# Peptides against a protein of PDB entry 7PB4, part 282

Target 1, 105 residues: chain A of PDB entry 7PB4
Amino acid sequence: KMLNIKEYKEKLLSTLGEFLEDHFPLPDRSVKKKKKNIQESSVNLITLHEMLEILINRLFDVPHDPYVKISDSFWPPYVELLLRNGIALRHPEDPTRIRLEAFHQ
Target 2, 218 residues: chain B of PDB entry 7PB4
Amino acid sequence: DALQMAVGYFEKGPIKASQNKDKTLEKHLKTVENVAWKNGLASEEIDILLNIALSGKFGNAVNTRILKCMIPATVISEDSVVKAVSWLCVGKCSGSTKVLFYRWLVAMFDFIDRKEQINLLYGFFFASLQDDALCPYVCHLLYLLTKKENVKPFRVRKLLDLQAKMGMQPHLQALLSLYKFFAPALISVSLPVRKKIYFKNSENLWKTALLAVKQRNR

## One batch from the design tools (peptide; made by RFdiffusion4, then SolubleMPNN)

Design b2_p23_3_s4 (from b2_p23_3, 11 letters changed)
Fold by OpenDDE base, seed 5:
Structure b2_p23_3_s4 (fold): chain B 105 residues (1-105), chain C 218 residues (1-218), chain A 23 residues (1-23)
Amino acid sequence: as target 1 above (105 residues)
Amino acid sequence: as target 2 above (218 residues)
Amino acid sequence: KRLEEEKIVLEEIYRRLLLAAQE
């Protein structure tokens, strides 16, 4: 029984990953660098999959403070996507922190 | 309290009351509407009023207005929803009331305290897909309720048959996409990824109310 | 227990994102 749940979870994660890559890919960096000398701090944007993994892990690892600080690696449209669809919640007092919704409760 | 008097009137009030002739009925209905839209209703008030709206105790116009103001302060009891569905089986409500109920159920789905008993009604909701007027809203409800255990070969066949009859409807496509996710071996057909809103964001009659409920529950 | 709870969370995330991808 546990093996079946683990295998199903792994399959679910894989299917979700493929789905996220197909439907919510990161923007191609190929849009022409107009030369504004703003040091593009090479902020490595994380995938939506990686973002969700961070949020899920925080929800289960620290259930009393399930909030994650929004880093520069978080693509703003992904944050808005999660908030708009009720997948994540913004901290009431700190707009820089978000949590995953506790769908298991 | 004015609300308690209004709820008590609907609970104990005349059978088959007509809204157009009863000033007292209109007064109490307005009281319920005003409180529901301003503050929401307690779970107990929703339990009473939801059952009244679906029982056929009052006329369709009154039942429609009651159902439109079934806005929770915090939560809706699952038992209230199960009782409401039982009234759908009795068939005393109009087709328009059934449609409105399914729209309400979808809109308020996240505010229902538990879903275990509602999930047991999956087969009943699935049977209602044959009603052309209900089909879009039932598909949306089933989309919210569907678990892997609900995805059975006979249900896949019924959905494909409905798609063959009705065409590639967005709401059917949404449900089939979810079915394919849970049981890919049962759905060999390539579902075109249509960038079409699956469920009409029919101007959620409760959009403003739902925002207020979410703010109160935070 | 945790694995089942994580599964429920993942299924719900997928359900919501599947809708969002079609909007």
Scores: peptide ipSAE 0.682, ipTM 0.852, DockQ to the pose 0.309; fails the geometry check
Fold by OpenDDE base, seed 2:
Structure b2_p23_3_s4 (fold): chain B 105 residues (1-105), chain C 218 residues (1-218), chain A 23 residues (1-23)
Amino acid sequence: as target 1 above (105 residues)
Amino acid sequence: as target 2 above (218 residues)
Amino acid sequence: KRLEEEKIVLEEIYRRLLLAAQE
């Protein structure tokens, strides 16, 4: 039974990963828009998959403080996507922190 | 308070002696509407009023207005929803009331405290897909409820047959896409992920109210 | 227990994102 759940979880993660790459890809860095002065903040944006993994892990590893600090690696449109769709919640007192919704509760 | 008096009026029914029955009813209905839209209703108030709206105790116009103001302050009891569904089975409510109930159930789904018993009603909701008026809303509800264990070969066949009859409806496509996710071996058909809104979320009668509820529950 | 709960969370995330991808 546990093995089947593990295998199923791995399959879910894989399917979700593929889905996220297809439908919610990071913006291509290749749009070198010529405008000089935007400090290319060399911030490596993480994928939506990686963001979700962080949020899921935090939810289960630290259930009493399931909030993750929004880093510069978090692409703002992904944060808004998760918030808009009720997947994540902002901390009531700290807008720089988000949590995954506890769908298992 | 005015709300308790209004709820009590609907629960106990109209006192025979009031010459102005309609005026009294309208007064109490407006009281419920005003509180519901401003603050939401307590779970107990929703339990009472939701059952009244579906029991056929009042006329369709009154029932419709009651259902439209079933806005929670915080949560809706699953038991209230189960009771409401039981009233749908008795068939004392109009078709329009049924549609409104399913719309309400979808809109308020996240505010229901538990879903274990509602999930057991999956088969009942699935049977309601055959009603053309309910089908879009039932598909949305099923989309929210569907678990891997619900995805069975016979249900896949029924959905495909329904698609053959009704065409590629966005709401049906959404449900089939979810079914394919849970059981890819049961759905050989390529479901193109069409960039089409699966469900008419834009026409939610409670959009403003839902935003207010979400703000109160934060 | 945790593994089952994680599964539930993943399924719900997918459900919601699948819907969002259609907007």
Scores: peptide ipSAE 0.677, ipTM 0.849, DockQ to the pose 0.300; fails the geometry check
Fold by OpenDDE base, seed 4:
Structure b2_p23_3_s4 (fold): chain B 105 residues (1-105), chain C 218 residues (1-218), chain A 23 residues (1-23)
Amino acid sequence: as target 1 above (105 residues)
Amino acid sequence: as target 2 above (218 residues)
Amino acid sequence: KRLEEEKIVLEEIYRRLLLAAQE
């Protein structure tokens, strides 16, 4: 039973990864819009997959404080996507912190 | 409390002696509506009123108004939903009330405290797909409930038969896409990813109320 | 226990994102 759950989880993660790459890719950095003043914020945006991994890990590793601080690596449209679809919640007192919804509870 | 008096009126029924039965009924309906939309209802109040709305104790107009104001303050008890579904089986409610109930159930799905018993009703909901008026809303509900263990060959066949009868409906496509995710070996057909909203979320009668509930539960 | 809970969370994330991808 446990082996089958592990294998299924791995398959689920793989399928989710492929799905996220296809439907929610990061914006192509290549659109050199010539406008000078957008400081090349050297901040590497993380994938939606990586963002979800951080949120999932925090939910299970620190269940009493499952909130993650939104970093500059978090693409704002992904944060809004998760919040709008009820996948994540903002901290009630700190809008810079989000948690994954506890769907297992 | 005015709300407790209103709930008690619906629970106990109209006192025979009141000459102004309709005015009293309207007063209590307005009380429930006002509190539900402003603050939400307690789980116990929803348990009582939801049961009343589906029991056929009152007329269709009253039942419809009660069901429209089944807005939780915090949570809805799963037991209340199971009881409500049991009334659907008895058939004392109108077709319009059934449609409204499924719309309500989808809208309030995230506020139901537990889903274990509701998941056991999967087969009952799936049987309701044959009702053309219910089909879009039942597909949405099934989309929310479907687990890997629910995806069986006979259900896949029934969905494909419905698709053959009704054409490629967005709500059927959504459910089939989820079925393909859980059991890819059962669905060989390529499901086109349609950039079409699968479920009419825009017509959620409770959109404003749900926002208010989410703000209170923060 | 944790592994089963993680599976449930992942399934629900996928379910919700699958709907979002259709909007």
Scores: peptide ipSAE 0.677, ipTM 0.849, DockQ to the pose 0.308
Fold by OpenDDE base, seed 1:
Structure b2_p23_3_s4 (fold): chain B 105 residues (1-105), chain C 218 residues (1-218), chain A 23 residues (1-23)
Amino acid sequence: as target 1 above (105 residues)
Amino acid sequence: as target 2 above (218 residues)
Amino acid sequence: KRLEEEKIVLEEIYRRLLLAAQE
């Protein structure tokens, strides 16, 4: 039984990864619009998959404080996507912190 | 309390002796509406009023108004929803009331405290897909409820047959896409994610109220 | 227990994102 759940979870993660790459890709870095003053924010944006992994891990590893601080690596449209769709919640007192919704409860 | 008197009126029914039954009914209905839209209703008040709205105790106009104000303060009891579904089986409510109930159920889905018993009703909801008036809303509800264990070959066939009859409807496409996710071996057809809104915005009727409930629960 | 709970969370995330991809 546990083995089947593990295998299913791995398939689910793989399918989700592919889905996220297809439908929610990061903005292509190639649109270097020539405007000089766009500070090449040297900040490597993480994928939506990586963002979700961080949020899921925090939810299960620290269930009493499941909030993650929004870093510069978090692409703002992904944060808004998760919030708008009820996948994540902002901390009521600290808008720089978000948590995954506890769908397992 | 004015709300308690109003709920009690609907629960106990009109006292025979009141000459102004319609005025009294309207007064109590307005009381419930005002509180529901301003503050939401307690789970117990929703339990009572939801059952009344679906029992056929009052006329369709009254039942419709009651259902429209089934706005929770915090949560809706799953037991209230199960009881409500049982009234749908009895068939004392109008078709329009059934549609409104499914719209309400979808709109309020996240405010229902538990889903275990509702998930057991999956087969009942799936059987309601054959009703053309209910089909869009039932598809949305099934989309919210569907688990891997619900995705069976006979249900896939029924959805494909329904698609053959009704055409490729957005709500059917959404449900089939989810079915393909849970059981890819059962659905050989390519289901491209269409950039189309799958479900009619059933929550539009309660949009302002839902925003207020979400704000209170934060 | 954790593995089952993680599965439930992932399934729900996918469900919601699948809907969002169509908007």
Scores: peptide ipSAE 0.678, ipTM 0.849, DockQ to the pose 0.308; fails the geometry check

Design b2_p23_4_s1 (from b2_p23_4, 9 letters changed)
Fold by OpenDDE base, seed 4:
Structure b2_p23_4_s1 (fold): chain B 105 residues (1-105), chain C 218 residues (1-218), chain A 23 residues (1-23)
Amino acid sequence: as target 1 above (105 residues)
Amino acid sequence: as target 2 above (218 residues)
Amino acid sequence: SEHEQTLRLMVEELVILEAELRK
């Protein structure tokens, strides 16, 4: 049973990765250059997949404080997307911290 | 059961002009209070009682007590909240009832099943920032609701104007910091980075009850 | 959007699976 669950999880992660690439890609760096007013933040943005991995790991590794600090690598539209859909929750006292919803509870 | 009878009393109203209207009212109110604090109320019961509390059907004292016991067993229906807000627009409730409702809404926010329709009411809540009594609680609510799409130039201006009038209040700073997060280009003013945001009166009147609800739903 | 709903469902399932694997 555990082996089957692990295999299924791996398949789901792969499917999610493809899904995110197709429907929620990072904006092309080239598009940032044409809109002059976006401050060239030289900050490497992480993918939504990477963001979700961080949030999932934190949820299970530190269940008593499952919040992740939002870094400059977090693309604001992704943060909004997760919050809007109830996938993530904002910390009640710190707007720079978010957690994944505990769907297993 | 006793709770169904109590809810039915509030829904249908007092039948006959019985001389003991006040005693009957108190009995049913105590029944609702007891069940709500011990076990919580079903979503259907909250739907009925929340509307009654805001409709002006009963006096302010009764409405206040009903609102204080709107504690869910599991979830609150978003539709109940939307209906409640519609009653606020009619203006049949007291200022104190409005304050209590916003406090309740903030306290129970995580127990509301959906947020989509509540998010559509963003403009209504934002307009309530002008009320000095509501402002701290509305800021807290907006802190929970605000999405990037809500951060508009006209709202930024209103918040800055409010800050100029009221000073740099902690609840207003919290909301402005969130606005700056979503739309940094709209807020040129340097905001102090607060590690912790404290909303006034975050002392949740329902803290003990909410802990009990969370324990039962584990 | 439909895609956002799908995303939520996928994440929910991943969290449930992760919880089962850590038991």
Scores: peptide ipSAE 0.646, ipTM 0.719, DockQ to the pose 0.295
Fold by OpenDDE base, seed 3:
Structure b2_p23_4_s1 (fold): chain B 105 residues (1-105), chain C 218 residues (1-218), chain A 23 residues (1-23)
Amino acid sequence: as target 1 above (105 residues)
Amino acid sequence: as target 2 above (218 residues)
Amino acid sequence: SEHEQTLRLMVEELVILEAELRK
């Protein structure tokens, strides 16, 4: 049973990856070149897939404090997407922290 | 044979060079429809065509017609169903196609060779209850799949919340009654004792075809 | 959007599966 669940999870993750690439890709890096003076915040944005992995892992690795601090690598539209769809929740006291919804409880 | 050529056409896609692409498509689609309704399709043919219908390779009209003729000669492979569900996750098919797929899945449930992998998809199906268009058919599917191990407190809460939102729908009541049967301690709400479970479209689009399949396999 | 709803469903399922694997 556990092996089957693991295999299914892996398949679902693969499907999710494809889905995210098709419908929620990161913006092309090329557009930010023109505005001169703003420090090219060399911040490497992570994919929505990577963001979800971080959130899922935190939910289970630290169940008593399942919140992740929003870093500069988090693309703001992704954060908004997760929050507005009830996939993630903002920390009630710290707006810089979000957690994944505990769909299993 | 004509069926193999038709299936091959859908699998490989239209060759660009044909001036009469639409006529060729219609010809092959009619071939598949005719064989499916008369004799049913082999499990391998269903595997290929079901995947195509949900992949978004063709337009919604074509996908709908293909899906409507996914009638087995004998059995449907569980693997085909699992692959089909994976396409639902990708979201390349229309909402109407998703509804039709769930209707198909319920209608063809007894013809699926195994249920072990489908049972592992329980959570995915359950999550789809929130879609108002899918909800009646998903409830029916879950009614067929639900085991005691699937009845968890969080799912009970979700069903009750859904009932609060949508009202006491017959399909939802049927599923809740089954949940109460497996885990009476989790459902404190008195459910009306319905002697007869009612799901919408018990007379599905495939009623005549399914009768024919059952008769041929006896 | 339809895509956002699909995303929610997929994530929900992943969380449930992960919970089962850690049991």
Scores: peptide ipSAE 0.677, ipTM 0.438, DockQ to the pose 0.438
Fold by OpenDDE base, seed 2:
Structure b2_p23_4_s1 (fold): chain B 105 residues (1-105), chain C 218 residues (1-218), chain A 23 residues (1-23)
Amino acid sequence: as target 1 above (105 residues)
Amino acid sequence: as target 2 above (218 residues)
Amino acid sequence: SEHEQTLRLMVEELVILEAELRK
């Protein structure tokens, strides 16, 4: 039973990865080249897939404090996307922290 | 045989060289339809064809016809259903195909060999309640799947909110009644005592076929 | 959007699966 669940999870993760690449890709780095002056904050943005992985892991690894601090690697439109769709919640007292919705509770 | 050729066609896709792609497609669809309604399909055939119907490999009209003929000879593999649900998540099928799938799933529920993995998808199905087109059929499915362990406070709140929004729909009331049965402390509202639970007859599309399947498996 | 709704459904399912695996 556990093996089947694990296999299904892996398949779902793969499907999610493909889905995110198709519909929610990171902006091509090429677009930032045109505006000269803003400091190329060389901040490597993480994919939405990676962001979700972090949030899911935090939810289960630290259930008493499931919040993740928004880093510079978090693309703002992804954060907004997650919040808007009720996938993530902002910390009530700290707007720089978000948690995944506890869909299992 | 003709069925194997038809299934193979859908699995491998159309061979480029056939000038009459539409005629070939129609021929194979009719073959599958005829066998499915007459004898039912083997679990392996359903596994292949169900996956194809939901994968977006073919157009909506073709997918709809395939899905309508997913009639088992004996059993449907739970794995096939799990795979099908995974395709629903990808969103390559139309809204009408999703509705048809849930209707099919409810109609064929008793013919699925196991329910353990399907029960793990409870939350996924529950999340689909917000879709107005799916809601009646999802409620019916959830009614079939719901265990005491699934009745959580947050789900109760969501159902009550949905009832407030949509009104007292018979299918929603049926599910709430079941929830109240499992967890009476979570539902403070008085639900009307219904003598009979009424869901939309999802079986209507397959009524004759289902009778035939039940007769063959006795 | 339809895609955003799909994303929510997929994440919800993943959370549920993860919860089951940790039990």
Scores: peptide ipSAE 0.677, ipTM 0.437, DockQ to the pose 0.406
Fold by OpenDDE base, seed 1:
Parts: sequence; structure tokens; C-alpha cells
Structure b2_p23_4_s1 (fold): chain B 105 residues (1-105), chain C 218 residues (1-218), chain A 23 residues (1-23)
Amino acid sequence: as target 1 above (105 residues)
Amino acid sequence: as target 2 above (218 residues)
Amino acid sequence: SEHEQTLRLMVEELVILEAELRK
């Protein structure tokens, strides 16, 4: 049973990865050039998949403080996406921190 | 037109070279204020300006003035509200700005075109109940948003804990009464039967403007 | 959007599965 769950999880992760690449890709680096005022922050943006992995891991690894600090690598539209869909919650006192919704609770 | 120039100024930011940055800012701000109070703003203008007000791009005084003039001509886009919430305090908005935003959100609630995405932010709003300054306005907002599906045992516990801490606040009682309506089995405590729901009149800042908007859209 | 709903469902399921695997 546990093996089946693990296999299913892996399959779901793979499916999610493909889904995110298809429907929620990072903006092309080329779009950064034309808007003058985007601070050339040399900061590498992480994928939504990577962001979700961080959030999921934090939820389970540190259940007493499941919040992740929003870094410059977090693309703001992804943060918005997670919040507006009830996937993530912002910390009530620290707006720079978000957590994954505890769906298992 | 003057409004487009003003909105463009806020969107693009101040051009470095202008010696009269403050005068220019004031001019554009007054333009936005005048149009907003007279005619209301288009949904697109609200989208831009609301995000600017909460992004921390400008100082608190400017942000406050922008928020105060976020008066719709017809409707406010739900997406604008969601974006605003996402940026809330990320740009180091002040506590006063947060309070003003929630007051605005409650006051303008009926002018928001859709509520589906806002309803998904229920948990975020609920978490904000812990802020004493926000609590009255958040209770009002939650009162407007709460569905049966939102009434969970842990939220009931949180509300009861808040009531124990803060006392029997009218806004908390209103929300608890709604919770009891949706899920009577979760609330064993007898709540006083209130004939009238009492929330702080968040609309007072925009009362005249809102009346005008309603009259124009009739 | 439909895609956003799908995303939520997938994440929800992943969280549930992860919880089961850690038990």
C-alpha cells in the first residue's frame, strides 16, 4: 500500500510538473529587456514547481513554523496565484512569509 | 487627457530629471482625486492605482490619498483586489494603509464584479483577525464572505478565543452569529440575539461618493 | 480559471499523499 502511494505521488509530481510547464511557465527572459524600470535584478526566478516543493517540504519538515520567507527568486505572479487559489496563506503578522495550506488537516 | 497623464505618471514613476518632483506629484494626485470623486474611476485605472498604492512605490501619505480616491465609476475588477491583497505590505505598507485598504474593501464590496477569487482568500482574511487594528473591519469582510463551507471547527475555536481575549465585541458577535447560523452544532455557546448587526461604519469615508455612484448607475 | 482549479486539486492531493507517506 505504501509503495503504491509513493508511486502514485511520483506520477502526480510528474504530471504536475508538465502541467505547470504548459500553463504556468516563467516569463521569457527577453521580456525583461523592454520594460526599462524592471531593476535588472540578476536574481534567478524559480519555477512554480520548485516553489511548491519548498512550500510542501516546509509544511511537513517544520510543522510548528510552516512559513517560508518570500525571496527575490519568488516570482510575484506565482505568489499571487497561490494565494488567490487558497493554495498558500500569508503570515498574519509578516507579509513576507507564506505557508502552504494544510489540506491534510 | 489629464487623467491618463496622471495615471501614467504613477505607473511609470517620477522621471529623475524633474526638479519639481513634488509639485508634479501633487498635480497628478489632485487630478486623480478630482476625477475619482466627480465621476469615479474606470476599472483599469483602479487596477493600476490600487496596486501602486499597496506596492510601497510611494510614501504612506501618497498611498493613503490614492486609496481614498479608489472610487469606481461602475465596477471594480476582482483581479485588482486579488493583486492588491497579494502585494499587501510586501512593499512595506504602513498599518494605517492596511486598515484603510480593508475599510475600502468593505465599502466597495458591492462594486466588485465577482467574488469567487476573493472567497478563496478567506483564510488569509481570517488570519488577519489577530491584528487588533484590523479585526473590526476583517470581521465585517468575513461576514460578507462567509459561506457554510468556511465554517470549520478550528475557526470557531479561534473566534471564541478572540472573544475571550477581547471581550464580546459587536463585530465578533456578528461573525459568530453567522457561524452559528451555518453550523449550529459547532457553537454550543448561547449567543445573545442581536436584532441589529453592528459593524463600524467603514463606508463613512466614501458615503457621499458611493451614493453618487449608485445614482449614476441606476 | 479551470487551470487554477486543477492546480489546487493537484496540490491538495499531493499534500494528502505526503501526509500519508509520513505516517
Scores: peptide ipSAE 0.668, ipTM 0.428, DockQ to the pose 0.332

